# Peptides against a protein of PDB entry 3VA4: the designs that were tried, part 2

Target 1, 107 residues: chain A of PDB entry 3VA4
Amino acid sequence: EPIGQLRLFSGTHGPERDFPLYLGKNVVGRSPDCSVALPFPSISKQHAVIEISAWNKAPILQDCGSLNGTQIVKPPRVLPPGVSHRLRDQELILFADFPCQYHRLDV

## One batch from the design tools (peptide; aimed at target 1 P41 I43 N68)

Design b1_p10_1 (made by RFdiffusion4)
Pose (drawn by RFdiffusion4):
Structure b1_p10_1 (pose): chain A 107 residues (1-107), chain P 10 residues (1-10)
Amino acid sequence: as target 1 above (107 residues)
Amino acid sequence: TLPAAPPPSL
């Protein structure tokens, strides 16, 4: 069962898309093979990873050296490549120009 | 990968 959710907000691409997040590595990228496939040209083929060790542990987000970056929206931050960031419930993230929101699920 | 447009305000 999914233990988290990545919400890609509605936009020029259409209505909101929700992606389940599971234990283990959840790769965010443009490739259709990615656990979270965001099939937009500005997204890197392997853009970021959300690693989840347990349903009761904070996911770790890392940028994989993406071209257009990964940012935390609030507080505003750029995530340097390879630096771990613990995700908080409801935290807003940008992958390139695409805003998303992480939600922890229950349980 | 192509350059990104400016992100929307949130």
Fold by OpenDDE base, seed 4:
Parts: C-alpha cells; sequence; structure tokens
Structure b1_p10_1 (fold): chain B 107 residues (1-107), chain A 10 residues (1-10)
C-alpha cells in the first residue's frame, strides 16, 4: 500500500501526474525504472530519493548529486547532495524546474 | 512564487 504521494504539477511538459510512494526507497529520476519516473531532459537519471521507513512514515528526501538540483520551496533552499530533508505533508519541491508536492496518505 | 530553474541533465 502507498504511504504517500508525489504530485507533479501540470505544465508545458504535460498534465499533472501522481506517483505513489512506498516503504523503502522511491527513486526520482529520468530513468524509466525509477519509482517516480520523470522522463524529462533536465532531470538526472537518478535525481533524488525519497525514503520512507517503518519507523517514521515521514519521508526523507535526498538529492543524489543531480545536475540541476533539488530545492525546497518554503522556505526556499537548495538541498546539498546526500543531505537528508524530512518532508512535511503538503511540502512543495522542485526537481530541476519541475514543481512537485508531497502528500501523506492516511494509511 | 516558485523558484527559477535550469536546462538539460546527464
Amino acid sequence: as target 1 above (107 residues)
Amino acid sequence: TLPAAPPPSL
């Protein structure tokens, strides 16, 4: 069962997409085998990872040394590679230039 | 307001 959801907002790339997030590693990247596959040239093949543990369902986001970075919107900050950021419900994230939102599911 | 961002990646 999905523990959370990552929403990719609609834009010039196309319509909104919702990706389920599960326990363990949810890799965000351009590679088609990523849990959150964002097939866009500005996204690194393995861009970031959202890890969810059984201990704490609040996800940990880490940039994987992406070319175009990962940013938190509020307050605005660039995530240094490998530095853990605990995602808050409804948090807005930029993977490169793609705005996304994390949503915790009630499960 | 959303932050600005860049072009293609490897």
Scores: peptide ipSAE 0.054, ipTM 0.732, DockQ to the pose 0.110
OpenDDE base, seeds 1, 2, 3, 5: peptide ipSAE 0.053, 0.039, 0.048, 0.036; ipTM 0.734, 0.699, 0.715, 0.675

Design b1_p10_1_s1 (made by RFdiffusion4, then SolubleMPNN; from b1_p10_1, 3 letters changed)
Fold by OpenDDE base, seed 3:
Structure b1_p10_1_s1 (fold): chain B 107 residues (1-107), chain A 10 residues (1-10)
Amino acid sequence: as target 1 above (107 residues)
Amino acid sequence: TEPAAAPPAL
């Protein structure tokens, strides 16, 4: 049962994609075995991780030392590699140049 | 392969 969702907004790459997020580590990256597989050349093979420890606890986002970075939109800032960021519901995230949105599911 | 560079977003 998914606990959250990561939405990749539509763009030049194609239509919107919605990725389910589960308890544990959800790796975001270009590698096809990532939980959130973003097969784009600007995305690192293992770009970032969204860790969900419990359904009633805010997920933690960490950049994994990606080449093109992970950014929060409001307020705008680049996440330092390996530093934990607590995700808020509806938070807008940039993985490299790809805008995404985290959504907590009602379970 | 290594990732390609992307334009800065900030």
Scores: peptide ipSAE 0.150, ipTM 0.806, DockQ to the pose 0.358
OpenDDE base, seeds 1, 2, 4, 5: peptide ipSAE 0.067, 0.131, 0.073, 0.053; ipTM 0.772, 0.802, 0.762, 0.756; seed 2 fails the geometry check

Design b1_p10_1_s2 (made by RFdiffusion4, then SolubleMPNN; from b1_p10_1 with S9A)
Fold by OpenDDE base, seed 2:
Structure b1_p10_1_s2 (fold): chain B 107 residues (1-107), chain A 10 residues (1-10)
Amino acid sequence: as target 1 above (107 residues)
Amino acid sequence: TLPAAPPPAL
C-alpha cells in the first residue's frame, strides 16, 4: 500500500506522472527497474533514493551521486551526495532539471 | 551534461 506519492510535473517531456511511494527504499532513476523510473538522459541510472521507515515519519531523500544533482526548491539548496534530507509534505524537488513534488498520502 | 539546473517557478 502506497503511503506517499512523487509527482513529476508536466513539461517538454510530456504530461504529469504520479509515482507511488512505499515503505523502504524508493529509488529514483533512469533505469527501468527503479521505483520512480524517470527515463530521461539527464537522470542518472540510480539518481536518488526516497526512504520511508514508517507511515507517520517523514521520508528521507538522498542523492546517490547523480551527475546532474538533486535540489530542494524552497529554500533552494543542492543536496550533497549521501546526505539525508527529511522531506516535508508538498516539498518541491528537482532531479536534474525535472521538477517533482512529494505528497504524503492519507492512509 | 551540466551540473544541477536552476529551480523552476512552480
Scores: peptide ipSAE 0.049, ipTM 0.722, DockQ to the pose 0.429
OpenDDE base, seeds 1, 3, 4, 5: peptide ipSAE 0.041, 0.040, 0.038, 0.039; ipTM 0.693, 0.698, 0.689, 0.697

Design b1_p10_1_s3 (made by RFdiffusion4, then SolubleMPNN; from b1_p10_1 with L2E S9A)
Fold by OpenDDE base, seed 3:
Structure b1_p10_1_s3 (fold): chain B 107 residues (1-107), chain A 10 residues (1-10)
Amino acid sequence: as target 1 above (107 residues)
Amino acid sequence: TEPAAPPPAL
């Protein structure tokens, strides 16, 4: 069962999409085999990773050296590649120019 | 496939 969810907000690309997040590594990227597949030119093939070690532990977000970066919205900042960022529930994230939101699911 | 491209200009 999913432990969390990543929401891609609606935009010019189309409607909102919700991606389930599971224990382990959830890769965000343009490659179709990514857990969070974002098939857009500005997204790197392997862009970032959301690692969930336990259901009761905050997930870790890392940028994987993406071309167009990974950013936190509030407060705004670019995540340095490979540096661990603990995700807060309802956190707003930019993968390149695509706004997303992490949500912790009740389990 | 090809590397990522820059995002569209604003």
Scores: peptide ipSAE 0.406, ipTM 0.857, DockQ to the pose 0.216
OpenDDE base, seeds 1, 2, 4, 5: peptide ipSAE 0.372, 0.375, 0.291, 0.384; ipTM 0.845, 0.849, 0.846, 0.856

Design b1_p10_1_s4 (made by RFdiffusion4, then SolubleMPNN; from b1_p10_1 with P6A S9A)
Fold by OpenDDE base, seed 1:
Structure b1_p10_1_s4 (fold): chain B 107 residues (1-107), chain A 10 residues (1-10)
Amino acid sequence: as target 1 above (107 residues)
Amino acid sequence: TLPAAAPPAL
């Protein structure tokens, strides 16, 4: 069952979408086989990864060397490729120019 | 992973 959720906010690309996040690696990218598939040209095929462990359900976000980057909104900063960032509940993230929000599920 | 399509756009 899903441990978390990643919400892609609505925009010029279309309506809001919610993606379930599971234990292990949840890849964010343009490739259709990604757990979080974002089929937009500014998203890298393998853009970022959200890893969730059984020991600590707080996810770790890493940019995978994407072309257009991964950013934390508050406070604003670009994530260097491969550097671990521990996600907080309700945290706002930019994958390229696409705003998303992480939500921890209570299950 | 699937083969590369067009490179990512800005």
Scores: peptide ipSAE 0.137, ipTM 0.734, DockQ to the pose 0.070
OpenDDE base, seeds 2, 3, 4, 5: peptide ipSAE 0.054, 0.041, 0.123, 0.084; ipTM 0.737, 0.713, 0.769, 0.756

Design b1_p10_2 (made by RFdiffusion4)
Pose (drawn by RFdiffusion4):
Structure b1_p10_2 (pose): chain A 107 residues (1-107), chain P 10 residues (1-10)
Amino acid sequence: as target 1 above (107 residues)
Amino acid sequence: LLDLNALLND
């Protein structure tokens, strides 16, 4: 069962898309093979990873050296490549120009 | 720069 959710907000690309997040590595990228496939040209083929060790542990987000970056929306931050960031419930993230929101599920 | 990066990625 999914233990988290990545919400890609509605936009020029259409209505909101929701992606389940599971224990283990959840790769965010443009490739259809990615656990979270965001099939938009500005997204890197392997853009970021969300790693979840347990349902009761904070996911770790890292940028994988993406071209257009990964940012935390609030507080505003750029995530340097390879630096771990613990995700908080309802935290807003940008992958390139695409805003998303992480939600922890229950349980 | 975003559009250029998108083209390179393609």
Fold by OpenDDE base, seed 1:
Structure b1_p10_2 (fold): chain B 107 residues (1-107), chain A 10 residues (1-10)
Amino acid sequence: as target 1 above (107 residues)
Amino acid sequence: LLDLNALLND
């Protein structure tokens, strides 16, 4: 049972995609083994990680030293590598140039 | 067996 969801908005790359997020590490990256696999050249193989603990279901997002960065939209800012950012429900995120949105599921 | 994307550099 997923705790959250990461939505990749539709764009030139294709249609919208929703990725379930579970307890533990949910890796975002180009690698097909990632929980959130974004198979696009501008996404690093291991781009970022969304970690959800049993203690607090609010996810923590960290950029993993990606080439093209991870940004929060509101307020707009680049996440320094390894710096924890607690995701808010409906938070808008840019992985490189790909807009995504985190959604907390009612579980 | 590695996927193509896994073989690419960042």
Scores: peptide ipSAE 0.187, ipTM 0.776, DockQ to the pose 0.173
OpenDDE base, seeds 2, 3, 4, 5: peptide ipSAE 0.121, 0.175, 0.180, 0.146; ipTM 0.740, 0.757, 0.765, 0.750

Design b1_p10_2_s1 (made by RFdiffusion4, then SolubleMPNN; from b1_p10_2, 6 letters changed)
Fold by OpenDDE base, seed 1:
Structure b1_p10_2_s1 (fold): chain B 107 residues (1-107), chain A 10 residues (1-10)
Amino acid sequence: as target 1 above (107 residues)
Amino acid sequence: SLAANAALEE
């Protein structure tokens, strides 16, 4: 069952979408086979990864060397490629120009 | 644009 959720907020692209996050690697990207598939041209095919381990269900976000970057909204910070960022519940993230929010599920 | 650049580069 899903450990967390990534919400893509509504925008010019369309309505809000929620993506389940599971143990292991959850790849964020434009490629349709990504766990979090964001089919938008500003998103890299393999943009970022959210990894969740079994022993510690706190997700780790890493940018995968995306062209248009991955940012934390508050406090504002650009994530250097490959650097681990521990996601907090309700964390707001920008993948390129797309705002998202991580939500921890109580399971 | 960022979108156009990303579409062309990767």
Scores: peptide ipSAE 0.242, ipTM 0.872, DockQ to the pose 0.596
OpenDDE base, seeds 2, 3, 4, 5: peptide ipSAE 0.097, 0.227, 0.230, 0.086; ipTM 0.725, 0.868, 0.867, 0.720

Design b1_p10_2_s2 (made by RFdiffusion4, then SolubleMPNN; from b1_p10_2, 6 letters changed)
Fold by OpenDDE base, seed 1:
Structure b1_p10_2_s2 (fold): chain B 107 residues (1-107), chain A 10 residues (1-10)
Amino acid sequence: as target 1 above (107 residues)
Amino acid sequence: SLAANALKEL
């Protein structure tokens, strides 16, 4: 059962999509085997990772040295590669220029 | 970016 959700907002690429997030590492990237597969050329094959632990359900987001970066929208902040960012519920994220939102599920 | 600006208004 998913612990969280990552929503990719609708855009020129197409409609909104929701990705379940589970305990452990949820890789965000262009590769089709990623937990959060974003099949767009501006997304790195292994772009970022959202890690969720059983003892702390607040996810940790890290950029994996992506080409086009990962940033938090409010307040604006570029995430340096490999630096842990604790995600807040309903936090807005940009992977490259793709807007997403994290949502904690009540399980 | 344009995406960031648009998202700030959501």
Scores: peptide ipSAE 0.061, ipTM 0.706, DockQ to the pose 0.047
OpenDDE base, seeds 2, 3, 4, 5: peptide ipSAE 0.046, 0.059, 0.059, 0.060; ipTM 0.724, 0.702, 0.708, 0.705

Design b1_p10_2_s3 (made by RFdiffusion4, then SolubleMPNN; from b1_p10_2, 8 letters changed)
Fold by OpenDDE base, seed 5:
Structure b1_p10_2_s3 (fold): chain B 107 residues (1-107), chain A 10 residues (1-10)
Amino acid sequence: as target 1 above (107 residues)
Amino acid sequence: SVAEKAALEL
């Protein structure tokens, strides 16, 4: 069962989408076989990864050297490629210019 | 904005 969720907010690209996150590596990218598939030109084929090591540990977000970057919204910060960022519950993230939100599922 | 969208989800 999913441990977390990544929400892609609605926008010019289309409606809101919710992606379940599981133990292990959840790849965010334009490639259709990514766990979080964001089929948009500004998203890199493998853009970022959300790694969940255990259900009771905060996930780790890393940018994978994406072209258009990964950013935390509050406080605003561009994530350097490969640097681990511990996700907070309800954290707002930009993959390129696509706003998303992570939240932990209570299961 | 991102913050506005988030607020609408609450």
Scores: peptide ipSAE 0.036, ipTM 0.683, DockQ to the pose 0.035
OpenDDE base, seeds 1, 2, 3, 4: peptide ipSAE 0.032, 0.035, 0.033, 0.032; ipTM 0.668, 0.685, 0.663, 0.669

Design b1_p10_2_s4 (made by RFdiffusion4, then SolubleMPNN; from b1_p10_2, 7 letters changed)
Fold by OpenDDE base, seed 3:
Structure b1_p10_2_s4 (fold): chain B 107 residues (1-107), chain A 10 residues (1-10)
Amino acid sequence: as target 1 above (107 residues)
Amino acid sequence: SAAANAALEL
């Protein structure tokens, strides 16, 4: 079973989508082989990575040098490429202009 | 909903 989830909220692009997150590297990007595939022009082919080292540790989010950036919503912050950001449960993230939310699953 | 809450936060 997945140990986390990334939710892409509904918008002009279409309905809500939920992506399971597993141990290891979960790549976020436009490429169809990404764990979190966001097939939108403003998303880089390999945009960011969510790395989960253990079920009881906070995941690490890193921007991969994306064109349109990765941002934390609260407090607002643009993530510099390659800098580790520990995700908090229910944290809101912008990949380019697409709002997403991470949450840990309780299983 | 979570989406509604997210919209408020953004």
Scores: peptide ipSAE 0.046, ipTM 0.700, DockQ to the pose 0.035
OpenDDE base, seeds 1, 2, 4, 5: peptide ipSAE 0.027, 0.025, 0.031, 0.028; ipTM 0.632, 0.627, 0.637, 0.635

## One batch from the design tools (peptide; aimed at target 1 S42 I43)

Design b1_p11_1 (made by RFdiffusion4)
Pose (drawn by RFdiffusion4):
Formats: sequence, C-alpha cells, structure tokens
Structure b1_p11_1 (pose): chain A 107 residues (1-107), chain P 11 residues (1-11)
Amino acid sequence: as target 1 above (107 residues)
Amino acid sequence: SSNHFDPSFLE
C-alpha cells in the first residue's frame, strides 16, 4: 500500500496528477520507468529521489543533479545535489518549474 | 513550454 502521495498540481499540462509513494526508493523523473514519472521536457530523466524507510519515518528527498533543480517552496530553498532533506507533511516542492505537494498517508 | 498554474500553490 502507498504510504505517501506526491500531488502534481494542475497547470498548463492539465488537471492535478497524484502519484503514490511507497517504502524504498521513489525516483522522480521524466523517464516512464520512474516511480514518479513527470513526462515534461524540463524534468530531468532522473531528477530526484524520495526515499522512505518506514511508514512512520519522514521521507528523504535528494536532487540527483537535475538540470533545472529541486527547490523547497516554503521556506524558500534550493536543494543542492546530493543533500538530504526530510520532507514534512504538506510540504511544497518544485521539480524544475512544476510545483508538487507531499502528503503523508495513514498508516 | 513553460508551466503556468495557480500562484497559490506556492503559499
């Protein structure tokens, strides 16, 4: 069962798309093989990873050296490549120019 | 193409 959700907000691309997040590595990228496939040109083929050790542990987000970056929206931050960031429920993230929101699920 | 969205998604 999914233990988290990545919401890609509605935009030029159409209505909101929701992606389940599971225990283990959840790769965010453009490749259709990615756990979270965001098939937009500005997204890196392997853009970021969300690692989840348990349903009761905060996911860890890292940028994988993406071209257009990964940012935390509030407080505003750029995530340097390879630096771990613990995700908080409802936290807003940009992957390139695409805003998303992480939600923890229950349980 | 650039993405456009409701600005409130960034709040």
Fold by OpenDDE base, seed 4:
Structure b1_p11_1 (fold): chain B 107 residues (1-107), chain A 11 residues (1-11)
Amino acid sequence: as target 1 above (107 residues)
Amino acid sequence: SSNHFDPSFLE
């Protein structure tokens, strides 16, 4: 039962992919055991984490000290490593140069 | 398309 969804937009890498997000930590990274596995060279093995708690329905995004960074598209902001960013519904995110969108599910 | 990133999303 996913609480949210992360969409990876289509691009030169291939078609769109949707990843379910669950209560707890959802790791974004190149490693295949990540909840959101982005198997691309520019993505760090453990790139970022999206944490969803029962206390706060809005997910918290943190960059994990990735090589190529994590950014919010609008308003534009580069996320410093380890600094919490509260995601808004339909927020656009860049992991390295891969555009994604967070979508909150009604549960 | 709706499945592709649109640069117009940027501000």
Scores: peptide ipSAE 0.173, ipTM 0.784, DockQ to the pose 0.276
OpenDDE base, seeds 1, 2, 3, 5: peptide ipSAE 0.104, 0.094, 0.117, 0.082; ipTM 0.752, 0.762, 0.764, 0.744

Design b1_p11_1_s1 (made by RFdiffusion4, then SolubleMPNN; from b1_p11_1, 5 letters changed)
Fold by OpenDDE base, seed 2:
Structure b1_p11_1_s1 (fold): chain B 107 residues (1-107), chain A 11 residues (1-11)
Amino acid sequence: as target 1 above (107 residues)
Amino acid sequence: MKVEFDPSVLE
């Protein structure tokens, strides 16, 4: 069962989508085999990774050297490639220009 | 003109 969720907010691309997050590495990217598949041209094939090592630990977000970047919305922060960022519950993230939100599931 | 994302739009 999923330990977290990544929500892609609705926008010009279409309606909201929710992606389950599991223990281990959850790859965010344009490639259809990504755990969080964002099939948009501005998203890199392998854009970022959300790694969850335990149910009671904050996930780690890393940009994978994406073309259009990964950013934390508040406080604003561009994530350098490969640098670990611990996700807070309800954290807002931009993958390229696509706003998303992480939240922890109670399991 | 570059527009900064306002997170309050999503809340």
Scores: peptide ipSAE 0.053, ipTM 0.674, DockQ to the pose 0.188
OpenDDE base, seeds 1, 3, 4, 5: peptide ipSAE 0.043, 0.048, 0.050, 0.050; ipTM 0.667, 0.701, 0.669, 0.693

Design b1_p11_1_s2 (made by RFdiffusion4, then SolubleMPNN; from b1_p11_1, 6 letters changed)
Fold by OpenDDE base, seed 4:
Structure b1_p11_1_s2 (fold): chain B 107 residues (1-107), chain A 11 residues (1-11)
Amino acid sequence: as target 1 above (107 residues)
Amino acid sequence: MKVVFDPSVLD
């Protein structure tokens, strides 16, 4: 049962895509075995991780030392590699130049 | 932030 959702907005790459997020580690990256697979050349093979624990349903986002970075849009902030960021519901995220939105599911 | 589009240099 998914605890959250990551939405990749539509763009030049194609249509909108929704990815379910589960308890534990949800890896964001270009590699096809990632939970959130973003098969684009500007995305690192293992770009970032969204970790959700049973004790705290608010996800923790960490950049994994990606080449093109991870940013929070509002307020604007570049995430240093390995530094934890607690995601808020409906938070807007840039993985490289790809805009995404986190949505907390009512579970 | 500079965006590089060469997958061979991405980790």
Scores: peptide ipSAE 0.109, ipTM 0.753, DockQ to the pose 0.050
OpenDDE base, seeds 1, 2, 3, 5: peptide ipSAE 0.093, 0.071, 0.090, 0.042; ipTM 0.718, 0.720, 0.755, 0.658; seed 3 fails the geometry check

Design b1_p11_1_s3 (made by RFdiffusion4, then SolubleMPNN; from b1_p11_1, 6 letters changed)
Fold by OpenDDE base, seed 5:
Structure b1_p11_1_s3 (fold): chain B 107 residues (1-107), chain A 11 residues (1-11)
Amino acid sequence: as target 1 above (107 residues)
Amino acid sequence: MKVEFDPSVLD
């Protein structure tokens, strides 16, 4: 059962997409094997990872050394590669230029 | 130049 959700907002790329997030590592990347597959050229094959260790703990977001970076929107902040960032509910994230939002599910 | 994203459009 999913613990969270990552929403890719609609844009020039297409419609909104919601990705379920599970316990463990949820890889964000261009590779089709990623849990959160963002098949766009500006996204690295393995761009970032959202790790959820427990249902009652905030997920940890880490950039995986992506080419075009991972950023928190509010307040604006570029995440250095490999540095852990605890995701807040409803947090807005940019993977390269693609806006996403993390949402904790109440299950 | 990098353009700042305006999150208000996502409300």
Scores: peptide ipSAE 0.039, ipTM 0.638, DockQ to the pose 0.194
OpenDDE base, seeds 1, 2, 3, 4: peptide ipSAE 0.039, 0.035, 0.031, 0.038; ipTM 0.629, 0.611, 0.641, 0.628

Design b1_p11_1_s4 (made by RFdiffusion4, then SolubleMPNN; from b1_p11_1, 6 letters changed)
Fold by OpenDDE base, seed 1:
Structure b1_p11_1_s4 (fold): chain B 107 residues (1-107), chain A 11 residues (1-11)
Amino acid sequence: as target 1 above (107 residues)
Amino acid sequence: PRVVFDPSVLD
């Protein structure tokens, strides 16, 4: 049962892709075994992590020391490695140069 | 590097 969803917007890389997010750690990265696998060279093997707790179900996003960074779009902010950022519904995120959007599934 | 992204282009 997914708690949230991360949408990778369509672009030159291809069509839109939706990734389910579950309780616990959802790793975002280039490695194929990541929960959110973004197979692009500008994405670090383990780029960031979206952790969802059973207590509040509000995701916590942390950059894992990625090479090309993780940014919140509105307002623009580069996330320092390891610093927790609580994601809001409909939050727009940039993993390197790939725009994504988180949304809660309300299940 | 800082990526410039204009969210207004998203529907």
Scores: peptide ipSAE 0.040, ipTM 0.667, DockQ to the pose 0.188
OpenDDE base, seeds 2, 3, 4, 5: peptide ipSAE 0.029, 0.030, 0.055, 0.030; ipTM 0.633, 0.639, 0.690, 0.634; seed 4 fails the geometry check

Design b1_p11_2 (made by RFdiffusion4)
Pose (drawn by RFdiffusion4):
Structure b1_p11_2 (pose): chain A 107 residues (1-107), chain P 11 residues (1-11)
Amino acid sequence: as target 1 above (107 residues)
Amino acid sequence: TPNLVDPSYLE
């Protein structure tokens, strides 16, 4: 069962898309093989990874050296490539110019 | 093409 959710907000691309997040590596990228496939040209083929060790542990987000970056929206931060960031419930993230929100599920 | 969203998503 999914233990988290990545909500891609509605936008030019259409209505919101929700992606389940599972234990293990959840790769965010443009490739259809990615666990979270965001099929938009500005997203890197392997853009970021969300790693979840357990349902009761914070996911770790890392940028994989993406072209257009990964940012934390609030507080505003750029995530350097390869630096771990613990995701908080409801945290807003930008992958390139695409805003998303992480939600922890229950349980 | 740039993505346009409701500005509130960035708050």
Fold by OpenDDE base, seed 2:
Structure b1_p11_2 (fold): chain B 107 residues (1-107), chain A 11 residues (1-11)
Amino acid sequence: as target 1 above (107 residues)
Amino acid sequence: TPNLVDPSYLE
């Protein structure tokens, strides 16, 4: 059962996509076996990871040393590789130039 | 600056 959701907003790449997030590590990347598969050339094969330890705890986002980086939109900042960032509900994230939004689900 | 294509994509 999903505990969270990552939304990829619509854009030149195509329509909006929603990815379920589960307990444990949810890898974001270009590789098709990633939990959040973003099949775009500017996304690293293993770009970032969203780790959820419990249903009642904020997820942790870490960039995995991606080429084009991971950024938080508000307030704007680039995440250094391997540094933990606690995600707030409705937080806006850029993976390379792809805008996404984290949403906490009721469980 | 524009995003770069991941080099692994070209491999």
Scores: peptide ipSAE 0.276, ipTM 0.817, DockQ to the pose 0.044
OpenDDE base, seeds 1, 3, 4, 5: peptide ipSAE 0.180, 0.317, 0.094, 0.223; ipTM 0.761, 0.837, 0.713, 0.794; seed 3 fails the geometry check

Design b1_p11_2_s1 (made by RFdiffusion4, then SolubleMPNN; from b1_p11_2, 5 letters changed)
Fold by OpenDDE base, seed 5:
Structure b1_p11_2_s1 (fold): chain B 107 residues (1-107), chain A 11 residues (1-11)
Amino acid sequence: as target 1 above (107 residues)
Amino acid sequence: MPVVFDPSVLE
């Protein structure tokens, strides 16, 4: 069952989408086989990864060397490629120019 | 290239 959720906020691209996050690697990218598939030109085919090692541990976000970057919104921070960022509950993330929010599910 | 986002727009 999902341990977390990544919400893509609504925008010019369309309505909100919610993606379940599971144990292991949840790849964020433009490729349709990504766990979090964001089929937009500004998103790299494999843009970032959210890795959840255990249900009681904070997920780790890493940019995968994306073209347009991955950022934390508050406070603003561009994530260097391959550097681990521990996600906080309710964390706001920009994948390229697409705002998303992570939240932990009650399991 | 990265642009700062105002989260208050979403909340």
Scores: peptide ipSAE 0.072, ipTM 0.715, DockQ to the pose 0.183
OpenDDE base, seeds 1, 2, 3, 4: peptide ipSAE 0.051, 0.051, 0.070, 0.045; ipTM 0.715, 0.704, 0.717, 0.682

Design b1_p11_2_s2 (made by RFdiffusion4, then SolubleMPNN; from b1_p11_2, 5 letters changed)
Fold by OpenDDE base, seed 4:
Structure b1_p11_2_s2 (fold): chain B 107 residues (1-107), chain A 11 residues (1-11)
Amino acid sequence: as target 1 above (107 residues)
Amino acid sequence: APVVFDPSVLE
């Protein structure tokens, strides 16, 4: 069962999409085999990873050396590649220029 | 330069 959700907000690319997140590594990227597949040119094939561990109360987000970067919206931060960021519920994230929101599910 | 997020997306 999913333990979290990543929402891609609607935009010029199309309607809103919700992606389930599971324990372990959830890869965000343009490649279709990614857990969170964002098939857009500005997204790297393997852009970022959201890792959810039973040992931690919050997921860890890392940029994987993407071309166009990963950012936290509030407070604004550009994530250096490989640097862990602990996600809070309802955290707003930019993958390249695509706004997303993490939601912790009540499980 | 960082991308500017439009908060109206959340409304």
Scores: peptide ipSAE 0.181, ipTM 0.765, DockQ to the pose 0.196
OpenDDE base, seeds 1, 2, 3, 5: peptide ipSAE 0.066, 0.162, 0.134, 0.148; ipTM 0.712, 0.765, 0.746, 0.752

Design b1_p11_2_s3 (made by RFdiffusion4, then SolubleMPNN; from b1_p11_2, 5 letters changed)
Fold by OpenDDE base, seed 4:
Structure b1_p11_2_s3 (fold): chain B 107 residues (1-107), chain A 11 residues (1-11)
Amino acid sequence: as target 1 above (107 residues)
Amino acid sequence: PPVVFDPSVLE
């Protein structure tokens, strides 16, 4: 049962895609075995991680030392590698230059 | 990164 969803908005890469997020670590990256697989050259093989715990269902986002970075859109900020950011519902995120949105599911 | 995203396009 997914606890959240990460939506990759449509763009030059193709149509919108939705990725389910589960308890534990959801790795974002170019590698095909990532929970959130973004098969694009500007995305690092292991780009970022979204961790959701049973004790606090608000996800923690961390950049994993990616080449092209992870940013929060509102308010604008670049996430330093390894620094925890607590995601809010409807949060807008840039992985490299790919815009995404986190949605908390009511479960 | 130099990319500036306008979130109003998503609203």
Scores: peptide ipSAE 0.163, ipTM 0.775, DockQ to the pose 0.189
OpenDDE base, seeds 1, 2, 3, 5: peptide ipSAE 0.134, 0.140, 0.103, 0.122; ipTM 0.761, 0.768, 0.740, 0.753

